# Ledger of designs, part 8: peptides against a protein of PDB entry 4KTY

Target 1, 266 residues: chain A of PDB entry 4KTY
Amino acid sequence: YVLNDIGVIFYGEVNDIKTRSWSYGQFEDGILDTCLYVMDRAQMDLSGRGNPIKVSRVGSAMVNAKDDEGVLVGSWDNIYAYGVPPSAWTGSVDILLEYRSSENPVRYGQCWVFAGVFNTFLRCLGIPARIVTNYFSAHDNDANLQMDIFLEEDGNVNSKLTKDSVWNYHCWNEAWMTRPDLPVGFGGWQAVDSTPQENSDGMYRCGPASVQAIKHGHVCFQFDAPFVFAEVNSDLIYITAKKDGTHVVENVDATHIGKLIVTKQI

## One batch from the design tools (peptide; aimed at target 1 C111 D164 H170)

Design b1_p10_2_s1 (made by RFdiffusion4, then SolubleMPNN; from b1_p10_2, 3 letters changed)
Fold by OpenDDE base, seed 5:
Structure b1_p10_2_s1 (fold): chain B 266 residues (1-266), chain A 10 residues (1-10)
Amino acid sequence: as target 1 above (266 residues)
Amino acid sequence: MQHVLPFKPP
């Protein structure tokens, strides 16, 4: 989880799982320097740089360009003018070295690119890390731990009212660390996500959230456990918006979200 | 290299 410089990322559809190789290159020339530079740009104090909790949280913020001119600019519009299409990247090295050289965010990334670069960052700094792919990954926009899908009376989705959404797949990272800030038993794998999805206490970042805590429904544990829990375990709530302005729950699907979570075992 | 981009199905 630290020494392997080549990985596999799962993507595609739950019924058509695909794999892509990714070169992490954590030992390549200039990569460690770039990781240190990332922490410098984050203005991370020296004392925090030895703490994997702080490092992974800072990394989740800095691998995306939002808020802090971090590494990668996300784009999902399929245009990708003035940069490299997300699908063209084959590894982390070129991205990180471009960031270090230009001192400006690199264009463009999507979830697997964010996860790939973040994995390099973590491994480069000695934090065991892996990429996780969640199929039917929920994006809870209002922090209520459910996917509220508003429907018109004709059955069409009301896009104005529906703020929550579901990715066919989403990639994030798990980082291995002790969690002395949590009760005993909630160390080990921690979910961290650098894809900018939701604001967490002022920045687009996510985690570290204890995987064990998520599995046991402990959403009160820092950091961002409710969001990660929702990604893997939200119920779909279908709500009909009536013409009179009332909302009626028509259906609940508790099995759709997080149908499959895949990671390469090393 | 072609890659299936993630999307948010309705």
Scores: peptide ipSAE 0.219, ipTM 0.807, DockQ to the pose 0.166
OpenDDE base, seeds 1, 2, 3, 4: peptide ipSAE 0.197, 0.204, 0.218, 0.198; ipTM 0.800, 0.800, 0.803, 0.796

Design b1_p10_2_s2 (made by RFdiffusion4, then SolubleMPNN; from b1_p10_2, 4 letters changed)
Fold by OpenDDE base, seed 4:
Structure b1_p10_2_s2 (fold): chain B 266 residues (1-266), chain A 10 residues (1-10)
Amino acid sequence: as target 1 above (266 residues)
Amino acid sequence: MEHKLPFKPP
C-alpha cells in the first residue's frame, strides 16, 4: 500500500461496476516536494509532521481547495470550461505538479480525483493508504445519522427540502495507523476523505475515523465518525411533505445505503 | 461520472 504507484479505482453502479486505472506517481520527480509544500501551505507545525493522525487530517483539508487554497477545486455541474474535466485526469502527478508550479488550486476534481491525489499524498509521506469505493453512499448534511428523503404528494423527490443526498458511488481513502488517542483495538485502517462534503471543526475535511469503531457502531470517537458511519449505514427515511406543511414518514429503508464497499487488496 | 442517485418512491 506504499510501494504501488499504479492503482485501480472502482466506480459506476452496484449493478454495473466499472474500473479505471490511476497513476499515483509517489516516486516521480517533484511529487514528494509538492507534498511537503502542501503541508507548508497548511502552516503545519514541524512537530506534527511525524504524526499520521495530524498528517492525514491536514491532507484531508488541503487536497481540496476550500478554506485554505488547497490542491483541487471540486465541480459537479458538468460545466468544466475553465479547467480540466474530472474524467480527463489519469493520475496524481500532473495535478500535484500544476499546483506546485502555479501555487493556485487546480480545476477540476470529483471524488475519485480527490481520492487519487490524497492517496499519493499519504503514500509519499510513508502512510499506507488505499482507495475505497462505497456504492449508494449517503451524504448526511444535518448530522442526524439518517438520510432524509422528502417526497411530494405525487411521490416525486423534492430535493429542495434537504441537503442530504445519496451518491451512486463515492470514493474516499483508508490510511493505516495506530490510534493511541483511542481505546485499544481501534487502530489500523482509518477512513479519511478529501472530497469537500461537510465542515468539520471549521474546515472541509473528514477523518481519520476508525474503521473498526465504525463497524462496531462506535461513533463517539474522533474524527468525524458520525459522518462516515452515515455514509455507509444510514437509514433512508422517506418523508412526504404535505400541502398543509406536515411531514409524514412513508417508509424506512435500512438496506439501501452501503450495499457494496470495494477496495483493492493488492 | 459522479452524480446523485435518482430516488425511487417507496
Scores: peptide ipSAE 0.047, ipTM 0.763, DockQ to the pose 0.794
OpenDDE base, seeds 1, 2, 3, 5: peptide ipSAE 0.038, 0.029, 0.029, 0.029; ipTM 0.749, 0.686, 0.718, 0.709

Design b1_p10_2_s3 (made by RFdiffusion4, then SolubleMPNN; from b1_p10_2, 3 letters changed)
Fold by OpenDDE base, seed 3:
Structure b1_p10_2_s3 (fold): chain B 266 residues (1-266), chain A 10 residues (1-10)
Amino acid sequence: as target 1 above (266 residues)
Amino acid sequence: GQHVLPFKPP
């Protein structure tokens, strides 16, 4: 989880699982220096740089450009006119070296690119890390641990009322660490995500969230456990919005979200 | 083949 510099990222559809190679390149020239530079740009206190909890949280913020001029600019418009299309990247090295050289955010990334770069960052700093792909990944926008899908009377989605959404797949990272700030048993793999999805206490970041805690339904533990829990386990609530303003729950789907979670075993 | 981009299905 630290020594492999080439990995596999799962993507595609739940019924058609695909894999792509990704070069992490954590041992390439200039990469460690760039990771240190990232922490410098974050103005991270030196005393915290040996703490994987703080490092992974800072990394989740800094791998995306939002808030802090971090590494990657996300784009989902399928145009990518002022940079490199997300699908053109094959590894982390070119992205990180461009960031270090230009001192400006690199365009463009999507979830697997963010996860790839973040994986390099973590491994480079000695934190065991892997990429995780979640199929039918929920994006809870109102922090209620459910996906509220509002429907018109004709059954079509009301996009004005529906703020929550579901990705066909989403990639994030798991980092291995002890969690002395949590009860015993909630160390080990921690979910961290650098794809800018939701604001977490003032910044676009996510985690570390204890995988074990989430598996046992504990969402009260830092950081961002409710959001990660919702990504993998939220119910879809289909609500018909009547013209008179009345809302009626039409259906509840408890099986759609988090249909499959895949990671490479090393 | 072409990489499948993530999307939010309706």
Scores: peptide ipSAE 0.252, ipTM 0.818, DockQ to the pose 0.166
OpenDDE base, seeds 1, 2, 4, 5: peptide ipSAE 0.236, 0.234, 0.240, 0.252; ipTM 0.818, 0.815, 0.814, 0.822

Design b1_p10_2_s4 (made by RFdiffusion4, then SolubleMPNN; from b1_p10_2, 3 letters changed)
Fold by OpenDDE base, seed 2:
Structure b1_p10_2_s4 (fold): chain B 266 residues (1-266), chain A 10 residues (1-10)
Amino acid sequence: as target 1 above (266 residues)
Amino acid sequence: MQHKLPFKPP
């Protein structure tokens, strides 16, 4: 989880699972220096740099360009005129070295690119880390742990009212650490995510969220456990918004989200 | 590429 510098990332569709090779390159020249530079850009004090909780949370913020001119600019609109298409990247090294050289965010990434670069960052700093892929990954927009799907009176989806969404797949990271800030038993793997999805206490970041806490429904535990829980275990709630302003629940689907969660074992 | 899935009526 630290020593391997080449990995496999799962992507595609749940019924057509694909894999791509990714070179993490945590031992390549200039990569450690770049990781230190990232923490310098984050203005992270020296006392926190030995704490994997703080490091992983800062990393989740800084691997994306939002808020702080971090490493990667995301793009999901198939317009990549001012940079490199996300699919053209084969590893973290070129991205990190470009960031260090230009001192500007690198364009462009999607979830596996963010996860790949973040994995390099974590491993480079001695934090055991792996990439996780979730198929039918929910994006809860209003932090209610549900996918609220609003329907017109004719039964069609009201796209204007429906703010929640689902990714065909989403990649994030799990980092291994103790959690002295949580009750005993909630250390180990922690979900962390550098893909900019939701604002977490003022920044686009996510985690560390205890995998054990999520598994047992302890969404009150820091950090961002409700969001991560929703990604893998939210119900679809179909709601008819009537003209009189009342809402009626028409259907509930508890099987749609989190159909498969996979990671390469190393 | 990663993309959002459209919701379908129940």
Scores: peptide ipSAE 0.627, ipTM 0.952, DockQ to the pose 0.927
OpenDDE base, seeds 1, 3, 4, 5: peptide ipSAE 0.620, 0.621, 0.618, 0.622; ipTM 0.956, 0.952, 0.954, 0.950

Design b1_p10_3 (made by RFdiffusion4)
Pose (drawn by RFdiffusion4):
Structure b1_p10_3 (pose): chain A 261 residues (1-241, 247-266), chain P 10 residues (1-10)
Amino acid sequence: YVLNDIGVIFYGEVNDIKTRSWSYGQFEDGILDTCLYVMDRAQMDLSGRGNPIKVSRVGSAMVNAKDDEGVLVGSWDNIYAYGVPPSAWTGSVDILLEYRSSENPVRYGQCWVFAGVFNTFLRCLGIPARIVTNYFSAHDNDANLQMDIFLEEDGNVNSKLTKDSVWNYHCWNEAWMTRPDLPVGFGGWQAVDSTPQENSDGMYRCGPASVQAIKHGHVCFQFDAPFVFAEVNSDLIYITAHVVENVDATHIGKLIVTKQI
Amino acid sequence: EEHKLPFTPP
């Protein structure tokens, strides 16, 4: 989780698992300096850089280009003007070195690309880290921790009213640290996510959220535990437009995996 | 590749 500079990112389906190799490259010339440059550009106060909670949260904001001209721009537009399609990248090095050299956000990325770059950032600084993959990952748009699926009278999905969504898969990172800001028992792995989905306190960032706190539903503990809980375990609520028609308690988060040791 | 899954009737 610190010294391995290559890894595997899982994707595809639960009974059709695909792998994508990834070069983290945290030891390559120019990468450590690039990680420091990322924190400088985020205008992160130096006095907080010894705190992994702060470093990881800044990283979750700065790895994406939204709000702060950070590292990577997300796209699903099937065109990818003036850049590289997200699927073309095979590691983090070219992205990070290009960012340091050009001093401009790099185009383009999707969830595994954000996760790969963020993983490089964490391991390079010495924060143990890994990439996790969540199959059938929920995206909660109204912060009620459930998927609200609105149906028309005919029983079909009303695409105008329905805003929540589900991904075939989504990848984020886990960072290892104590949580002196939380009661004892909630350190260890913290979910951190640099892929923009929902604002957290006015910026696209997510975490650190204690995985242990998410497991027992104690999502009152900072940061962004309710959103992460919703990604892995929200119920699907079918609502006819308002009457609750049905509840699917098992659809979301069928499987979560990471590379074995 | 990552993509959104469509919702279907229950």

Design b1_p10_3_s1 (made by RFdiffusion4, then SolubleMPNN; from b1_p10_3, 3 letters changed)
Fold by OpenDDE base, seed 1:
Structure b1_p10_3_s1 (fold): chain B 266 residues (1-266), chain A 10 residues (1-10)
Amino acid sequence: as target 1 above (266 residues)
Amino acid sequence: MEHKLPFVKP
């Protein structure tokens, strides 16, 4: 999880799984220097740079450009006129070196690009890391651990009534570390995500969230466990919006979200 | 590669 410089990222749909090769390049010239530069730009104290909890949390913030002029600008509108389309990237090296050279955010990324660059960052700093793909990944915007789907009286979906959404797939990272700040048993793999989805204590970042804690339904532990839990285990709540303004829960689907979670073994 | 937003139908 540290030595491999080439990986495979899963994407597509649950019934049509696809793979993409990604070059992490954590040993390429200038990459370690760039990772250190990223921490410098984050104004990270030297004392914290040896702590994988702090490093992974800072990395989750800095790999995206929001808040802090971090590495990558996200774009999902299919208009990439001022940069490189997310699908054109083949690895982390060009992105990180461009960031180091220009000292400006690089355009553009989506989840697998964020995850790829973040994986390089973690591995470069000696943190075992892997990319995880979740199919039917929920984006809970209101932190209620539910995916609200609003329906018109005719049964059609009204996407304007909620900010909640479901991705066909989403990629994030898991980083291996001890968690002395958590109860015994909740170390090991920690979910971290650099795709700018939600604000976490003032910044677009996510994690580290204990995978073991989440797996056992514990969402009370830092960081961002409710959000990560919702990504993989949200109930779909179908709500009919009546003309009189009332809302009626029509159905609950507890099986749709997180149908498949895939990661590569090294 | 695309990151599409699918809508779930009941």
Scores: peptide ipSAE 0.031, ipTM 0.708, DockQ to the pose 0.684
OpenDDE base, seeds 2, 3, 4, 5: peptide ipSAE 0.029, 0.030, 0.029, 0.028; ipTM 0.690, 0.706, 0.708, 0.701

Design b1_p10_3_s2 (made by RFdiffusion4, then SolubleMPNN; from b1_p10_3, 3 letters changed)
Fold by OpenDDE base, seed 2:
Structure b1_p10_3_s2 (fold): chain B 266 residues (1-266), chain A 10 residues (1-10)
Amino acid sequence: as target 1 above (266 residues)
Amino acid sequence: MQHKLPFVPP
């Protein structure tokens, strides 16, 4: 989880699972220096750099460009004229070295690119880390742990009211650490995510969220456990918005989200 | 590429 330089990332559709190779390159020249530079840009105190909780949280913020001129600019609109298409990247090294050289965010990434670069960052700093892929990954927009799908009276989806969404797949990271800030038993794998999805206490970042806590429904545990829980466990709630302003629950689907979560042990 | 899935009404 620290020494392996090349990995495999799962992507595609749940019924057509695909894999791509990714070179993490945590031992390549200039990569450690770049990781230190990232923490410098984050203005991270030296006292916190030995704490994997703080390091992983800062990393989740800094691997994306939002808020802090971090490493990667995301793009999901199929317009990549001012950079490199996300699919063209084959590893973390070129991205990190470009960031260090230009001192400007690198364009462009999607979830696996963010996860790949973040995995390099974590491993480079000695934090055991892996990439996980969740198919039918929920994006809860209002932190209610549900996918609220609003329907017009004619049965069509009301796109104005429906703010929650679902990714065909989403990649994030799990980092191994103790959690002395949580009750005993909630150390180990922690979900962390650098893909900018939701604001977490002022920044686009996510985690570390205890995998064990999420598994047992402890969404009150820091950090961002409700969001990560929703990514894998949200129910779809179909709500008809009546003309009189009332809402009626028409259907509930508890099987749609989180159909498959995959990670490669290397 | 990663993309959002449309919701299908029941």
Scores: peptide ipSAE 0.604, ipTM 0.947, DockQ to the pose 0.913
OpenDDE base, seeds 1, 3, 4, 5: peptide ipSAE 0.562, 0.046, 0.031, 0.595; ipTM 0.942, 0.767, 0.700, 0.945

Design b1_p10_3_s3 (made by RFdiffusion4, then SolubleMPNN; from b1_p10_3, 5 letters changed)
Fold by OpenDDE base, seed 2:
Structure b1_p10_3_s3 (fold): chain B 266 residues (1-266), chain A 10 residues (1-10)
Amino acid sequence: as target 1 above (266 residues)
Amino acid sequence: MQHVLPFVKP
């Protein structure tokens, strides 16, 4: 989880699972220096750099360009004229070295690119880390742990009211650490995510969220446990918005989200 | 590529 330089990332559709190779390159020349530079850009105190909780949280913020001119600019609109298409990247090294050289965010990434670069960052700093892929990954934007699908009276989806969304797949990271800030038993794998999805206490970042806590429904545990819980466990709630302004729950689907979560043990 | 899945009526 620290020494392996090359990995495999799962993507595609749940019924057509695909894999791509990714070179993490945590031992390549200039990569450690770049990781230190990232923490410098984050203005991270030296005292916190030995704490994997703080390091992983800062990393989740800095691997994306939002808020802090971090490493990667995301793009999901199929317009990549001012950079490199996300699919063209084959590893973290070129991205990190370009960031260090230009001192400007690198374009462009999607979830696996963010996860790949973040994995390099974590491993480079001695934090055991792996990439996980969740198929039918929910994005809860109002922290109610549900996918609220609003329907018109004719049954069509009201796109104006429906703000929650579901990714065909989403990649994030799990980092291994103790959690002395949590009750005993909630150390180990922690979910962390650098893909900019939701604002977490002022920044686009996510985690570390205890995998064990999420598994047992402890969504009150820091950090961002409700969001990560929703990614894998949200129910779809179909709500008809009546003309009189009332809302009626028409259907609930508890099987749609989180159909498969995959990680490769290397 | 990663993309948002459209919701459909039940």
Scores: peptide ipSAE 0.581, ipTM 0.935, DockQ to the pose 0.930
OpenDDE base, seeds 1, 3, 4, 5: peptide ipSAE 0.564, 0.571, 0.511, 0.336; ipTM 0.934, 0.932, 0.920, 0.838

Design b1_p10_3_s4 (made by RFdiffusion4, then SolubleMPNN; from b1_p10_3, 4 letters changed)
Fold by OpenDDE base, seed 5:
Structure b1_p10_3_s4 (fold): chain B 266 residues (1-266), chain A 10 residues (1-10)
Amino acid sequence: as target 1 above (266 residues)
Amino acid sequence: MQHKLPFVKP
């Protein structure tokens, strides 16, 4: 999880799982320097740079360009006019070196690109890391741990009211670390995500969230456990907006989200 | 490419 410089990322559809090779290149010239530069740009205190909790959290913020002119600009509009299409990237090295050279965010990324670059960042800094792919990955927009799907009285989805969404797939990272800030047993793999999805205490970042905590429903544990929990386990709540302004729950689907979670074992 | 899935009627 640290020494392997080439990986496989799962993507595609749950019924058509695909794999993509990704070169992490954590040992290539300039990459470690770039990772240090990223932490410099984050204005990360030197005392925190040896703490994987802080490093992974900073990394989750800085691998995306939001808030802090971090590494990657996300784009999902299928235009990509001012950069490289996300699918054109084959590894982290070119992205990181471009960032270091230009000192400006690199265009463009989607989840696997973010995860790939973040994986390099973590591994460069000695943090064991892997990429996880979740099919039917929920994006809870209002932090209520459920997917609220608003329906018109005729049963059609009200897209204006429905703010929550689901990715066909989403990639994030798991980083291995102890969590002395959590109760015993919640160290090990921690979910961290650099794809800009939700604001976490002032910036677009996510994690580290204890995988064990999430598995046991402990969403109160820092950081961003509710969001990560929702990504893999939220129920779909179908709510009809009545003409009188009232809302009625019409249906609940507990099987839609997190249909498959895949990670390559070492 | 990553994309959002549309919600459908229950």
Scores: peptide ipSAE 0.594, ipTM 0.938, DockQ to the pose 0.902
OpenDDE base, seeds 1, 2, 3, 4: peptide ipSAE 0.580, 0.581, 0.579, 0.526; ipTM 0.939, 0.937, 0.936, 0.927

Design b1_p10_4 (made by RFdiffusion4)
Pose (drawn by RFdiffusion4):
Structure b1_p10_4 (pose): chain A 261 residues (1-241, 247-266), chain P 10 residues (1-10)
Amino acid sequence: YVLNDIGVIFYGEVNDIKTRSWSYGQFEDGILDTCLYVMDRAQMDLSGRGNPIKVSRVGSAMVNAKDDEGVLVGSWDNIYAYGVPPSAWTGSVDILLEYRSSENPVRYGQCWVFAGVFNTFLRCLGIPARIVTNYFSAHDNDANLQMDIFLEEDGNVNSKLTKDSVWNYHCWNEAWMTRPDLPVGFGGWQAVDSTPQENSDGMYRCGPASVQAIKHGHVCFQFDAPFVFAEVNSDLIYITAHVVENVDATHIGKLIVTKQI
Amino acid sequence: SVPSISLLSE
């Protein structure tokens, strides 16, 4: 989780698992300096850089280009003007070195690309890290921790009213650290996510959220535990437009995996 | 019965 500079990112389907190799390249010439440059650009106060909670949260904001001209721009537009399609990248090095050289956000990426770059950032600084993949990953748009699926009278999905969504898969990172800001028992792996989905305190960032706190539903502990809980375990609520028609308690988060040791 | 939910892709 610190010294391995290559990895595997899982994707596809639960019974059709695909792998994508990834070069983290945290030891390549220019990368460590690039990680320091990322924190400088985020205007991160130097006095907080010894705190992995802060470093990881800044990283979750700065790895994406929204709000702060950070590292990577997301796109699903099937055109990818003036850049590289997200699927073309095979590691983090070219992205990070291009960012340092051009001093401009790099185009383009999707979840596993954000996760790969963020993983490089964490391991390079010495924060143990890994990439996790969540199949049938929920995206909660109204912060009620459930998927609200609105149906027309005919029983079909009303695409105008329905805003929540579900991904075939989504990838984020876990960072290892104590959580002196939380009661004892909530350190260890923290979910951190640099792929923009929902604002957290006015910026696109997410975490660190204690995985142990998410497991027992104690999502009151900072940061962004409710959103992460919703990604892995929200119920699907079918609502006819308002009458609750049905509840699917098993659809979301069918499987979560990471590369073996 | 209710319809299956649509999924998004990367």

Design b1_p10_4_s1 (made by RFdiffusion4, then SolubleMPNN; from b1_p10_4, 4 letters changed)
Fold by OpenDDE base, seed 5:
Structure b1_p10_4_s1 (fold): chain B 266 residues (1-266), chain A 10 residues (1-10)
Amino acid sequence: as target 1 above (266 residues)
Amino acid sequence: SVPEVELLYE
């Protein structure tokens, strides 16, 4: 998980699973220097740089440009007028080297690009890491651990009321580390996500969240366990907004979110 | 004309 510099990222849809190659390039010239530069830009103290918990959390913040002029600017509008379309990237090296050279956020990324760059960052710093793809990935916007989908009386989605969303797929990372800050048994793989989705204690970052904790419903464990839990396990709640202003729950789907979670086994 | 990743149900 550290030595492999080429990977495969799963994407697409649950009915049409696709794969793309990604060059991590953690051993390429200038990449380690860039990873150190990223931590410098984060103003990360030296004492924290040896702690994979702190490093992965800082990485989750700094791989995205939000808050801190981090590495990648996300774009989901299919315009990409002032940079490189997310689909044009084939690896992390060009992105990281551009960031180091320009000292400005690189345009543009989407989830697999964020995950690819973040995977390089983690591996470069000696943290075992892999990319995970979740199909039908929830984005809980109000931290209630459910996906509230508001419908008009005609059955169309009320976009004004619906704040939660579902991605056809989402990519994030798992990083291997001990968690001395958690009870015994919750070390190992930790979910970390650099795609800017939600604010976590003042910054767009996510994790590390114990995969074991998520698996067993321990959403009280730091960091961002409720959000990660919701990504993989939220119920869809279909709510009809009546003309009189009342809300009626029409249906609950407990099987839609997180239908398939895929990672390349090494 | 849509990104590879898509939002559903909105």
Scores: peptide ipSAE 0.278, ipTM 0.820, DockQ to the pose 0.173
OpenDDE base, seeds 1, 2, 3, 4: peptide ipSAE 0.249, 0.176, 0.255, 0.262; ipTM 0.816, 0.777, 0.821, 0.822

Design b1_p10_4_s2 (made by RFdiffusion4, then SolubleMPNN; from b1_p10_4, 4 letters changed)
Fold by OpenDDE base, seed 3:
Structure b1_p10_4_s2 (fold): chain B 266 residues (1-266), chain A 10 residues (1-10)
Amino acid sequence: as target 1 above (266 residues)
Amino acid sequence: SVPEVPLLYE
């Protein structure tokens, strides 16, 4: 989780799982310097740099370019004319070194690129980390812990009313740390995500959220546990929008989201 | 047939 500099990232669909190689390169020349530079750009106090809770939270913010001119610019519109397509990246080293040299966000990333770079960042700083792929990953954008899918009377999705979305897959990270700020038992793996999805207390960041807490439905613990819970456990609520403006719950699917969570054990 | 990039499930 720290020493392995080459990894595998799972992607695709739950019924057709695919893998891609990713070079983390946490020991390559200039990478540690770049990770320190990232924390410098975040104006992170030296006293906090030894705290994996703070480091992982800062990393989740800084690996994305939003808010703070962090490492990677996300793009999901299939327009990559002003940079490198997300699929062209094979590892973290080139991205991090480009960021360090240019001092500007690198274009472009998507979830696995964010997760790959973030994994390098964490491992480089001595935090055990792994990439996690969640199939049927929910994006709850109204913080109600459910996926509200609005349907027209004909059964088609009303895209105007439906704000929540489900990814066929999403990648984030888990970082290993103690959580003295949480009750006993909620240390260990913590979900952290640098893909800019939702604003968390003023910044696009996510975690660390206790995996154990989430597994037990404890969403009251910092950080961003409700969001991460929703990614893996939210119910799909199918709501028919009637012509008269009323909404009727037609169906609830509690089994679809988080159907498979995959991570490499090394 | 499986896309490399994540897609929204419909």
Scores: peptide ipSAE 0.341, ipTM 0.883, DockQ to the pose 0.210
OpenDDE base, seeds 1, 2, 4, 5: peptide ipSAE 0.302, 0.291, 0.297, 0.339; ipTM 0.873, 0.872, 0.874, 0.884

Design b1_p10_4_s3 (made by RFdiffusion4, then SolubleMPNN; from b1_p10_4, 3 letters changed; failed a check: too like the target's own chain)
Amino acid sequence: SVPDIPLLYE

